# Ledger of designs, part 23: peptides against a protein of PDB entry 7UQJ

Target 1, 160 residues: chain A of PDB entry 7UQJ
Amino acid sequence: PELYQNFNITPPRGVLFHGPPGTGKTLMARALAASCSSDERKITFFMRKGADILSKWVGEAERQLRLLFEEAKKHQPSIIFFDEIDGLAPVRSSKQEQIHASIVSTLLALMDGMDNRGQVIVIGATNRPDAVDPALRRPGRFDREFYFPLPDVKARFKIL

## One batch from the design tools (peptide; aimed at target 1 E62, target 1 (a further copy) K56 V58)

Design b1_p12_1 (made by RFdiffusion4; failed a check: the pose's geometry)
Pose (drawn by RFdiffusion4):
Structure b1_p12_1 (pose): chain A 160 residues (1-160), chain B 160 residues (1-160), chain C 160 residues (1-160), chain P 12 residues (1-12)
Amino acid sequence: as target 1 above (160 residues)
Amino acid sequence: as target 1 above (160 residues)
Amino acid sequence: as target 1 above (160 residues)
Amino acid sequence: TRERTYETKTYE
């Protein structure tokens, strides 16, 4: 941590996995979760699939998001993987419902808002990156974007 | 206050920060929240978002807004910051649930019934200005609209 | 009435001020209420909003609306003004609440209960006219309309 | 579709 405090830099804590289906996005997330449970320093893994937080009560989806990010603050070494994040956080449109744009606005305020979110890495895997809200694709929330392509010749050889 | 009586004008008590993502809106609100807590006279900063207002009960979201504005009047030199305000206050629509139009109507009434002395300042950052209700964007509610643009060369030099 | 009842032209049961925001609709009702700054028993003015009638309870909103209309009949020549009548009477649908729908179901029955010798006029204001419920715009209700447009050049000169 | 209910539902 002194290397990052040597400068006035904060580490990148957000990655958006994107690429075609079957290219290794969830596999890489699974390998990262298995590696986080065997290095004997507790990096807590939070798995979230799509719109797992959707509820029929008003304001319960934003409450579940706030609770997920808070429980991530309770244990500092924690990770949040959002599988199929284009279903949880679509581009905010006036035509669709307000539960969707309200979830996206809560996610924006919880990733880079007024309060610091802590040592929480946020990973989102998507097949449709341009169905993710563009305010979620900027540094401070999903700094990096890993493009997982269809494998080339050497990579297919190695997979096989 | 005599200057604002000599000319028969009321000081603006509302600002709407708007601009592209990552241009300085939450940063300015964070710098103003740190400047509220330093000096010989104290300004109270009230931070809000859509999650700690929306409720599942009838008449509880508007009651939380009223408690916010009454508590800010109690601590009279005050700032209220609504982040991602288009999620909290979308454009009123009959094809939406009634809780969003009811929040926008309660917010319009509470802003039209403030102290009328520049004591409670209301600051909102929407990232998208069109999504916010036009009734809130008229002078009397959110008087000033600060456009935080993408920085030009001298601004990029000063940021770097 | 000595003059206007000679010709049998009935006064309107419901007159609707509609227009863009900031066009002076609340000013006209405030100026008509200052024309109620006159002596009593003539042009009693009631200033209500799309809020401060609707409550947590199930009967106080309709009971209070019936009482407002009964106090309006008690002082015979009287005017009821509903500012932001889309807040009190939104569009009834299947995303609509039950308490607003019953407020509309009682306001309609109270406007059809108003006698032909027109001594209670109900003026209502809105910035979004096709967001008020369609039933109050039927004949025998809010049927005469006043459009308040943005000002032209001479009008802006007089305002300045 | 989301909904809101009364915490206490009575006539006053």

Design b1_p12_1_s1 (made by RFdiffusion4, then SolubleMPNN; from b1_p12_1, 10 letters changed; failed a check: the pose's geometry)
Amino acid sequence: MVQRVFEREEEP

Design b1_p12_1_s2 (made by RFdiffusion4, then SolubleMPNN; from b1_p12_1, 11 letters changed; failed a check: the pose's geometry)
Amino acid sequence: MVKRVFKREEEP

Design b1_p12_1_s3 (made by RFdiffusion4, then SolubleMPNN; from b1_p12_1, 9 letters changed; failed a check: the pose's geometry)
Amino acid sequence: MVERVFEKEEEP

Design b1_p12_1_s4 (made by RFdiffusion4, then SolubleMPNN; from b1_p12_1, 9 letters changed; failed a check: the pose's geometry)
Amino acid sequence: MVERVFEKEEVP

Design b1_p12_2 (made by RFdiffusion4)
Pose (drawn by RFdiffusion4):
Structure b1_p12_2 (pose): chain A 160 residues (1-160), chain B 160 residues (1-160), chain C 160 residues (1-160), chain P 12 residues (1-12)
Amino acid sequence: as target 1 above (160 residues)
Amino acid sequence: as target 1 above (160 residues)
Amino acid sequence: as target 1 above (160 residues)
Amino acid sequence: PPREHPPREHVL
């Protein structure tokens, strides 16, 4: 931590995995979760699949998001993996419903809002990165974007 | 106050921050929230978003808005910041649920019934200005619209 | 009435002010209420909004609307003004609440219950006319309309 | 006697 405090830098805490299907995005997230439970320093892994938070009550989806990010604040070494994040956080449109743009606005305020979110890494895997809201693809929330391509020759050899 | 009586004008009590992502809107709101809590006279900063307003009960979301504006009038030199205000106050539509048009109508009524002395300032950042209701963007409710642009060279030099 | 009842031209049951925001619709009703700054029993003016009638309870909104209309009949020559009538009478659909739908179901029955010797006029204002319920725009209801446009050059010169 | 409306719900 002194290396990052030596400068006035904050570490990148957001990655967006994107690429074609079957290229290793969930596998890499699974390997990172298995490695986080065996290094004996507790990095808590929060697994979220698509729009897991959708509810028929008004304001319960934004409340579940606020609770997920808060429970992430309770244990500082915590990670949040959003599998298929293009179904949870689509591009905000006026044509579609308000529960979607309201979830996206809550996710924007919880990732880089007025309050600091803590040591919470946020990972999102998507096959459609241009269905993710463009305000979610900037540094401070999903700083990095790892493109997982279809494997080349040497990579197919190694996979096989 | 005599200057604002000599000319027969009312000081603007509403600002709408708008601009591309990562251009300084939450940063300015955070710097103003730190400047509210330093000096010999204290300005009270009220931070809100769509999650701690929207409720599942009939008449509870508008009651939370009224409690916010009454509590800000009580602590009279005050700032109210609504982040991602297009999620809190979208354009009113009949093809949406009634709770969003009812939040926009309650907000219009509470802004038209403020102190009328420049005591309660209301600041909102929408990242997208078109998504917010045009009745809120007219002078009398959000008087000023600060466009936070992508920085030019001298601005990028100063930021770096 | 000594003059206008000679010719059998009936006064309107419902007159709708509609236009873009900031075009002076609330000013006209405020100026007609200052033309009610005159002596009593003539042109009693009631200033209501699309809010502060609708409540948590199930009957106070319709009971209060029936009482407002009864006080309007009590003072015979009277005007009821509903500012932001899309807040009181939105479009009834299957995303609509039950309390607004019953407010519309009572406002329609009270406007059809208003007698032919027109002594209560209901003026209503909106900035979005095709967001008020379609039933109040039928004959015998809000049928005469006043469009309030943005000002032209001479009108902006007079305003300045 | 006063009565209340049911809670609000999203249409999904």

Design b1_p12_2_s1 (made by RFdiffusion4, then SolubleMPNN; from b1_p12_2, 6 letters changed)
Fold by OpenDDE base, seed 1:
Structure b1_p12_2_s1 (fold): chain B 160 residues (1-160), chain C 160 residues (1-160), chain D 160 residues (1-160), chain A 12 residues (1-12)
Amino acid sequence: as target 1 above (160 residues)
Amino acid sequence: as target 1 above (160 residues)
Amino acid sequence: as target 1 above (160 residues)
Amino acid sequence: PPEYYPPLTRVL
């Protein structure tokens, strides 16, 4: 919060980690949670896989998302990490995927409903950023995107 | 390859990386590939997801596995990385999973058929080592297991 | 930078990644660089090996360090990653290691001379944190340390 | 689409 205030940067509600498989997106999110927690200031880390929420909680995925955000809010400061978020929020390809559309709508509403004063960060990880619904990539949601390149041996990680 | 040569260690046919989600298993496999490659000695890295082989190659999964091992042998020194290998080789729960049993049998045969003199390392990653068929965890297959612990939050990421 | 800003965390001048070989320190530093850059905000990643600075730049290592920090300052926001920093900044064992003492002194001065308002993060990685000069581990330098544990062997690291 | 299929990354 303070540093974003000092730079006049609104803290993102959501951060999208994207890049090829095995570039360390999930490891980074865990490292960030650990790195932001001290003995004095513990961060609660919530992790969910996108496809697991759809497959394990068929018909209750919306309720599980709401409970997750409520629990994260209760345990502030907290990080919600969605691994493989493209599994939760696929691009709306057909009008027939009402379930996916409803889950996306619920996730959008939950991200929009996060008070900017809350110490809840949402991190989404994907290997396919273009498979994530563009509505999630708008300001106030996953408004920051972080590309995890393949470790190219050429010394310039110019993340251009 | 060099690491095993330097230690007079016979390179394992297979290495199982196991541990909770997002402990860096895939990332470590890539880092090992990168660290074992020099300007003089390039390692070819092959990556597959277990569930993707089942879902995308229904009826051809065995052929795709054979082709993968042949290609890895052709591009020695090489690493074959199976992410979520529990998706390929689930524990034999029922006689009705003939497809899974056949894929497991093919993977077993491919790993058994790797000449120990070959510079092909197979790395399997899983979040559920107990969900991997025990036949894969025998000597000459995934005979080495690597636990990736959760980064204990007590590992002071004192980002004060 | 951004991540530290989100959590009301003063960005460290330096972060020490330590732990056994192959725990993903270098990989994490690269992933952090990636994970702090967006399409709008690119982070420049500078990587150097400690021993390479000593071996390749005998007598000019200090100048190369100064140039590296100047270039990092010019390309803000930036990350300077020193892999194997114990090779640059060994513990002062004898008064006779004047070269190492001079390089350490230069690195200390460069880290102390970083304006806290600068968006330059220094990440040091080592397999031997006790081989790093304690002067580098003081506040305003590598004041944050990250332990990369060995994946605990309790699940059968039968490195046979 | 970025071919996030890792090419045969010759990890050089």
Scores: peptide ipSAE 0.000, ipTM 0.370, DockQ to the pose 0.059
OpenDDE base, seeds 2, 3, 4, 5: peptide ipSAE 0.000, 0.000, 0.000, 0.000; ipTM 0.221, 0.349, 0.313, 0.367; seed 3 fails the geometry check

Design b1_p12_2_s2 (made by RFdiffusion4, then SolubleMPNN; from b1_p12_2, 6 letters changed)
Fold by OpenDDE base, seed 5:
Structure b1_p12_2_s2 (fold): chain B 160 residues (1-160), chain C 160 residues (1-160), chain D 160 residues (1-160), chain A 12 residues (1-12)
Amino acid sequence: as target 1 above (160 residues)
Amino acid sequence: as target 1 above (160 residues)
Amino acid sequence: as target 1 above (160 residues)
Amino acid sequence: APEYYPPLEVVL
């Protein structure tokens, strides 16, 4: 958070961490929270999984997202980390596509509704940036992207 | 890696990485694969998610696990990394409990069937070690456990 | 840990984690320490910053390094983590170059003096591997190097 | 239960 204040850079509302599984996206988000936390300025870290939003919050996902953003705003400075944000992506059924569209639409509205003066950063992590709704990647949402490469293993990772 | 060499400890067939989400379990598994890979000795890294085994391999999960272990054995030295291995845990339906029991039983048999002389290490990662079937945590399977604390947790590293 | 046992790899005395700031080097070192610690075998983790060795231990840095290595040897198995080891590098003054040369010379001697049977691993982390004295990168010292790549920052985080 | 996601105060 403070990194953006010091550089006269308008803090992005959202940052997309993308890259192969286990490249440290979640770890980096936590390390960023820890590194931006001083004894004088503690950062509150909120974490949610995209798949949990779809599976655990069935019928309340929208309300839970609203509550999450309100709680993050109350506990400024804060980071909202969405791990596996591509897990919000529709599963193959038309009914799940409608549920997904509603949840993503709610997330879009919440990201759009964050006043630029808020000390709330949203970090999305995905292994599949192309599976993330392009609407989430627009300016004022996840408008900054960070690719997490595999650790440069000259070893053949056959990720089969 | 070498800390265990000095301990005259029979190499575990399986290692359980457990700890809160985003503590670097997956990153550590990749870094271990990278670290153990030299230009002369490339380690092959196989990664699967527990949830993918249940959802993508419906009806073939057992066969896919067998193929994975055979391929890991063919490409020795190798690491099989199961990310979110607690995602093999039963979803609340009795039919899914039966499918889970079959998949876990297959994984147990595959871990038991690894010759102790094999250059195949299995790493399971979980955020919920208590949600991992105790049968997987027995000697000759995931018999070594590694806790990944939060970076913010005063893990009493006696930083003297 | 056990991956090195199976591969008949001589334990490195030192491992250099290098890569840009915020790539998880320190976090990986902590996760390694935590991951090598079981309930039966706790690894003692010693952490020092390179800059702290120069600034806080003025006139005692050599003695403090000796004490650190002795304490690590007493509390085997142990990890000594030097964060920002490039911070041992001389600042632009000739007097600081002499102090640096003495501290680095002491660290070299301590790493060379570790018996190959010791259960002490030294991890150095740097953002500037080229600023690390090549003598530290020789066999029997930091002879294994791990690059922590940046996430491809197409996004202008001016990390100034 | 969503137990694992209390607001973690990053207490350095």
Scores: peptide ipSAE 0.006, ipTM 0.387, DockQ to the pose 0.058
OpenDDE base, seeds 1, 2, 3, 4: peptide ipSAE 0.000, 0.000, 0.000, 0.000; ipTM 0.325, 0.307, 0.342, 0.275; seeds 1, 3, 4 fail the geometry check

Design b1_p12_2_s3 (made by RFdiffusion4, then SolubleMPNN; from b1_p12_2, 6 letters changed)
Fold by OpenDDE base, seed 1:
Structure b1_p12_2_s3 (fold): chain B 160 residues (1-160), chain C 160 residues (1-160), chain D 160 residues (1-160), chain A 12 residues (1-12)
Amino acid sequence: as target 1 above (160 residues)
Amino acid sequence: as target 1 above (160 residues)
Amino acid sequence: as target 1 above (160 residues)
Amino acid sequence: APEYYPPLERVL
C-alpha cells in the first residue's frame, strides 16, 4: 500500500524484465528487493526458475505456485521473482500442452487474485518476451515491462 | 594484451564466476566485454549455456566447442562466456556418463590448448561451483574464480 | 518517477555504491542503467570519474558539475554515475582544501536542487566510503548506500 | 535484509 500511495500510481501486480541473456534482470530484481528493504522494513524475496517448477514439480507445479503466492502474502512486503518465466508460461503452441496451459491458467488466476492493496510484487524475467503467453502481459498481470538492452558502446543505459 | 600488460598479470585462460542465482555473473561478463572495448578496440563476446550445448548438440557438442574456440581465436580479442557451466561439465559421478566425460575432456583440451598470448578469455558462470568438474578449476583452465555474493541488505538498491 | 512510484520508494537523489576495488560497483551502475531501458523509454547515462573532474577541470570543476546536472536534467530520464566519488568529494580534512570544499558544496547544492519529481538518479561509486564527505551521505543526497563486499576467499573473485 | 527464501524445496 505505502509502496504506490506516495506516487499516485496504480501498483502493477507484475513487472516483466526482458532482454538478452546476461543483461542483469535477476540482479536488478535482487537489487530492488535489497533497496526497498531497510533495518526497519525488511522485504522477503522469493526466487524461482520457470523451468525448475515444471521439471521438479511435474503434476504439482500448480500447487507449488499457490503455496509460493500464499507464502509471499504471509511475508508481506515481498517480491516474487520468476527467472526464465518463458519456461513456466510458454506461448500456447498446441492443444496438447495441457500441463503448460494449466500452469499458465493458475499463474494468471494467482496474479488476478492479488489484492492491489497487498505488498506483493511479482517480477518475471525472460530472454524471450515473445515466448511468454500474451495473457500474462495484460493489464493487472505483467502490465509493466522493462527492457534490459545489451550494453552498446553508445548504450543509453535505461534505469527508468 | 593491454588488459593484462598494464597489471603484469599472466592472462588467465579461464575465470569462473560463481555465486547464487541472479548475482550478476553473466552481466559482469558482458560489462567486462563492453568496458574493455573501445571504438578503436572491439571485443567479440561469445555466449553459450552449458545445458544448451548438451541438449541441442547431442553427439556434436565437442565439434561445437571446437568451432566456438576457433571462432573466438579468429575474432580476437574475444570473450567466451559459458553460462551455467555446471550443465556442460558436471562432476564425474559415474563411468556411464561417457558423453559428459568426453565433453569435459574436449573443454579441458581446448582450454589447455589456448596460447596464453592469445586475447581469448574464457568465463564460466555457475550457481554451483562444487558441481563443476575439479579438473576445470586447475591452473591453466578456470584458475581464477569469482564469487558473486548475494547483495546484502545494507546494500539498499535504491535504483528502483 | 514511474520506477520509484511503482515501488513505494521515495526516489533517492543519490545512491552510493561502496566496497573494495573490483567488487563491480561501476559494472552494477552500468548494468542497472542498461537494464531499465526499453525501446519506448531511453535513459541517458552520464559517467564521470571524481579525480578526472578535479584534474582535467581545475578551476572549472564546479561549472562542469553544473553542466553535467543540466544535461542530465535535459536528457531525462537519466543516470549520473560518479566513479571514484571520493576523489571528487573527499572528507574535509583541513580548511585549506578550499577547492575540494567548493566542489563538494556545489555537488551538495546540485543534489539538493534536484526536484524529487525529476527522473535523474545520481550513483556515486567508491572504494573508500569513509573518505566521502559525510554531508553527501545525508538524506536527500546519497541517502542509500550499497556495500559491494569483497568476495570471500572460497568465493574467489579473480577479475583481475 | 531481504530474506532470500531458498527454493521451495528448502522452505517445505
Scores: peptide ipSAE 0.008, ipTM 0.402, DockQ to the pose 0.088
OpenDDE base, seeds 2, 3, 4, 5: peptide ipSAE 0.000, 0.009, 0.000, 0.000; ipTM 0.219, 0.237, 0.293, 0.368; seeds 2, 3 fail the geometry check

Design b1_p12_2_s4 (made by RFdiffusion4, then SolubleMPNN; from b1_p12_2, 6 letters changed)
Fold by OpenDDE base, seed 2:
Structure b1_p12_2_s4 (fold): chain B 160 residues (1-160), chain C 160 residues (1-160), chain D 160 residues (1-160), chain A 12 residues (1-12)
Amino acid sequence: as target 1 above (160 residues)
Amino acid sequence: as target 1 above (160 residues)
Amino acid sequence: as target 1 above (160 residues)
Amino acid sequence: PPQYYPPLTRVL
């Protein structure tokens, strides 16, 4: 927050963490939540799984997303972390594609509806950036992408 | 890939990552996938859980393993990561032992059927190396074992 | 174990790992299980999720906790890791508060009922230490708290 | 129920 104010940088509405599974995307997203939490500024961290949004929230996924964004807005500064956001990808069934399209449309609208003055950062973690809807990767949404490379060559040399 | 060609080292067909849960086995396996991915050579990472193979793939686990290995072969260079491969251990029910024996037999056949020229690395992660079938730990299968020790004594001394 | 004997330190009955999600709490708790496992002394690691205790064990959560502690006692030295122990926090429904209070009461009784001579360490991981019942944070329970800070400022500066 | 196979991850 303070750094974004000092640099006149519009805080990204969304950050996409991509890279092979368990490169520490969840670890780092979670690790952004605490480094942004000082004793003076507790950041509220909201975590949801993309697969849980589809499977557990059948018929209420849109409402649960709205409630999540409202709660994140109430608890500013906040981070919304979507783990496995590639789980919000169309699975090859027409009925799932319609449900998925509605959920993605709701997420797009919620990300677009965030005032740039809100201290709500949305982090999506995916192992499949190409399976994330291109509409989510546009400016004003997940407009920053962080590739999670592997830990250093030394561990690779021990395994080689 | 290139390193294995340069050193005339037959790439291990399988690597067993063992150590206590969350020593970063999943993190490191995932961390091999992206360090082996250069901008010029993207590695395809396939992740499966041992428990999901038993519970979700009832009656099709063998077919799903075959499809996984075929897809890994199509997307070379690739890594197949089996998280919780010790979940492919016999649970003490005779009916589960038969299903398990069939799945393990299929995995053995798939690992044996990989041509040494294939750029497919199989990584098994387990917390219980002794619960992994000894047949999987033979040469030409999971023939390399990496113990994931704890983060350094210093972290332990802070917790002590 | 040996270190606790040498220092005349009563092993903590419980350790609370707190910090933002994915600061490596699960990684470190899992990483305590292995460093306490020597070739001569295998530590048995038991993992449960707080949310699974509430959602999957409806009506048997207390019994499953008792069984878990009995099994941990049988497999000494052992670590019981509760991931998301803040999932044992009251969700805003009165019916869930009663169920939650009963489960927390059972966990308290199980932690209190551990003889100090037992080589059973209980590790709770939470992202919300303030959502953990203060009764769990008392001496003889989760009496040691470890804050998992973020990985260094440099990763934050790359994301900023 | 359609078995949700965890998707294949292409590491870019």
Scores: peptide ipSAE 0.005, ipTM 0.181, DockQ to the pose 0.075
OpenDDE base, seeds 1, 3, 4, 5: peptide ipSAE 0.000, 0.005, 0.000, 0.000; ipTM 0.359, 0.311, 0.295, 0.351; seeds 3, 4, 5 fail the geometry check

Design b1_p12_3 (made by RFdiffusion4; failed a check: the pose's geometry)
Pose (drawn by RFdiffusion4):
Structure b1_p12_3 (pose): chain A 160 residues (1-160), chain B 160 residues (1-160), chain C 160 residues (1-160), chain P 12 residues (1-12)
Amino acid sequence: as target 1 above (160 residues)
Amino acid sequence: as target 1 above (160 residues)
Amino acid sequence: as target 1 above (160 residues)
Amino acid sequence: VEQFREEKFGEK
């Protein structure tokens, strides 16, 4: 931590996995979760699938998001993987419902808002990156974007 | 206050920060929240978002807004910051649930009934200005609109 | 009434001020209420909003509307003004609440219960006219309309 | 996904 405090830099804590289906996005997330449970320093893994937080009560989806990010603050070494994040956080439109734009606005305020979110890495896997809200694709929340392509010749050889 | 009585004008008590993502809106609100807590006279910063207002009970979201504005009047030199305010206050629509139009109407009434002395300042950052209700964007409610643009060369040089 | 009842032209049961925001609709009702700064028993003015009638309870909103109309009948020549009548009477649908729908179901029955010798006029204001419920715009209800447009050049010169 | 609000109080 002194190497990042040597400068006035904060580490990148957000990655958006994107590419075609079957290219290794969830596999890489699974390998990262299995590696986080065997290095004997507790990196807590939070798995979230799509719109797992959707509820029929008003304000319960934003409350579940606030609780997920808070429980991430309770244990500092924690990770949040959002599988199929284009279903949880679509581009905010006036035509669609307010539960969607309200979830996106809560996710924006919880990733880079007024309060610091802690040592929480946030990973999102998507097949449709341009269905993710563009305010979620900037540094401070999903700094990096890993493009997982269909494998080339050498990579297919290695996979096989 | 005599300058604002000599000319028959009321000081603006509302600001809407708007601009592209990552241009300085939450940063300015964070710098103003740190400047509220340093000097000989204290300004009270009230931070809000859509999650700690929206409730699942009838008449509880508007009661939380009223408690916020009454508590800010009590601590009279005050700032209220609504981040991602288009999620809290969308454009009123009949094809939406009634709780969003009811939040916008309560917010319009509470802003039209403030102290009328420049004591409670209300600051909102929407990232998208069109999504916010046009009744909130008229002078009297959010008087000033600060456009935080993408920086030009001298501004990029200063930021770097 | 000695003059206007000679010709049998009935006064309107419901007159609707509608227009863009900031066009002076609340000013006209405030100026008509300052024309109620006159002596008693003539042009009693009631200033209500699309809020501060609707409550947590199930009967105080309709009971309070029936009482407002009964006090309006008690003082014979009287005017009821509903500012932001889309807050009190939104569009009834299946995303609508039950308490607003019953407010509309009582306001309609109270406007049809108003006698033909027109001594209670109900003026209502809105910035979004096709967001008030369609039933109050039928004949025998809010049927005469006043459009308040943005000012032209001479009007802006007078305002300045 | 439609969301609902329940009444906290009944008739007075």

Design b1_p12_3_s1 (made by RFdiffusion4, then SolubleMPNN; from b1_p12_3, 8 letters changed; failed a check: the pose's geometry)
Amino acid sequence: MKVYRELPYGEP

Design b1_p12_3_s2 (made by RFdiffusion4, then SolubleMPNN; from b1_p12_3, 8 letters changed; failed a check: the pose's geometry)
Amino acid sequence: MQVYRELPYGEP

Design b1_p12_3_s3 (made by RFdiffusion4, then SolubleMPNN; from b1_p12_3, 7 letters changed; failed a check: the pose's geometry)
Amino acid sequence: VQVYRELPYGEP

Design b1_p12_3_s4 (made by RFdiffusion4, then SolubleMPNN; from b1_p12_3, 7 letters changed; failed a check: the pose's geometry)
Amino acid sequence: MQVYRELPFGEP

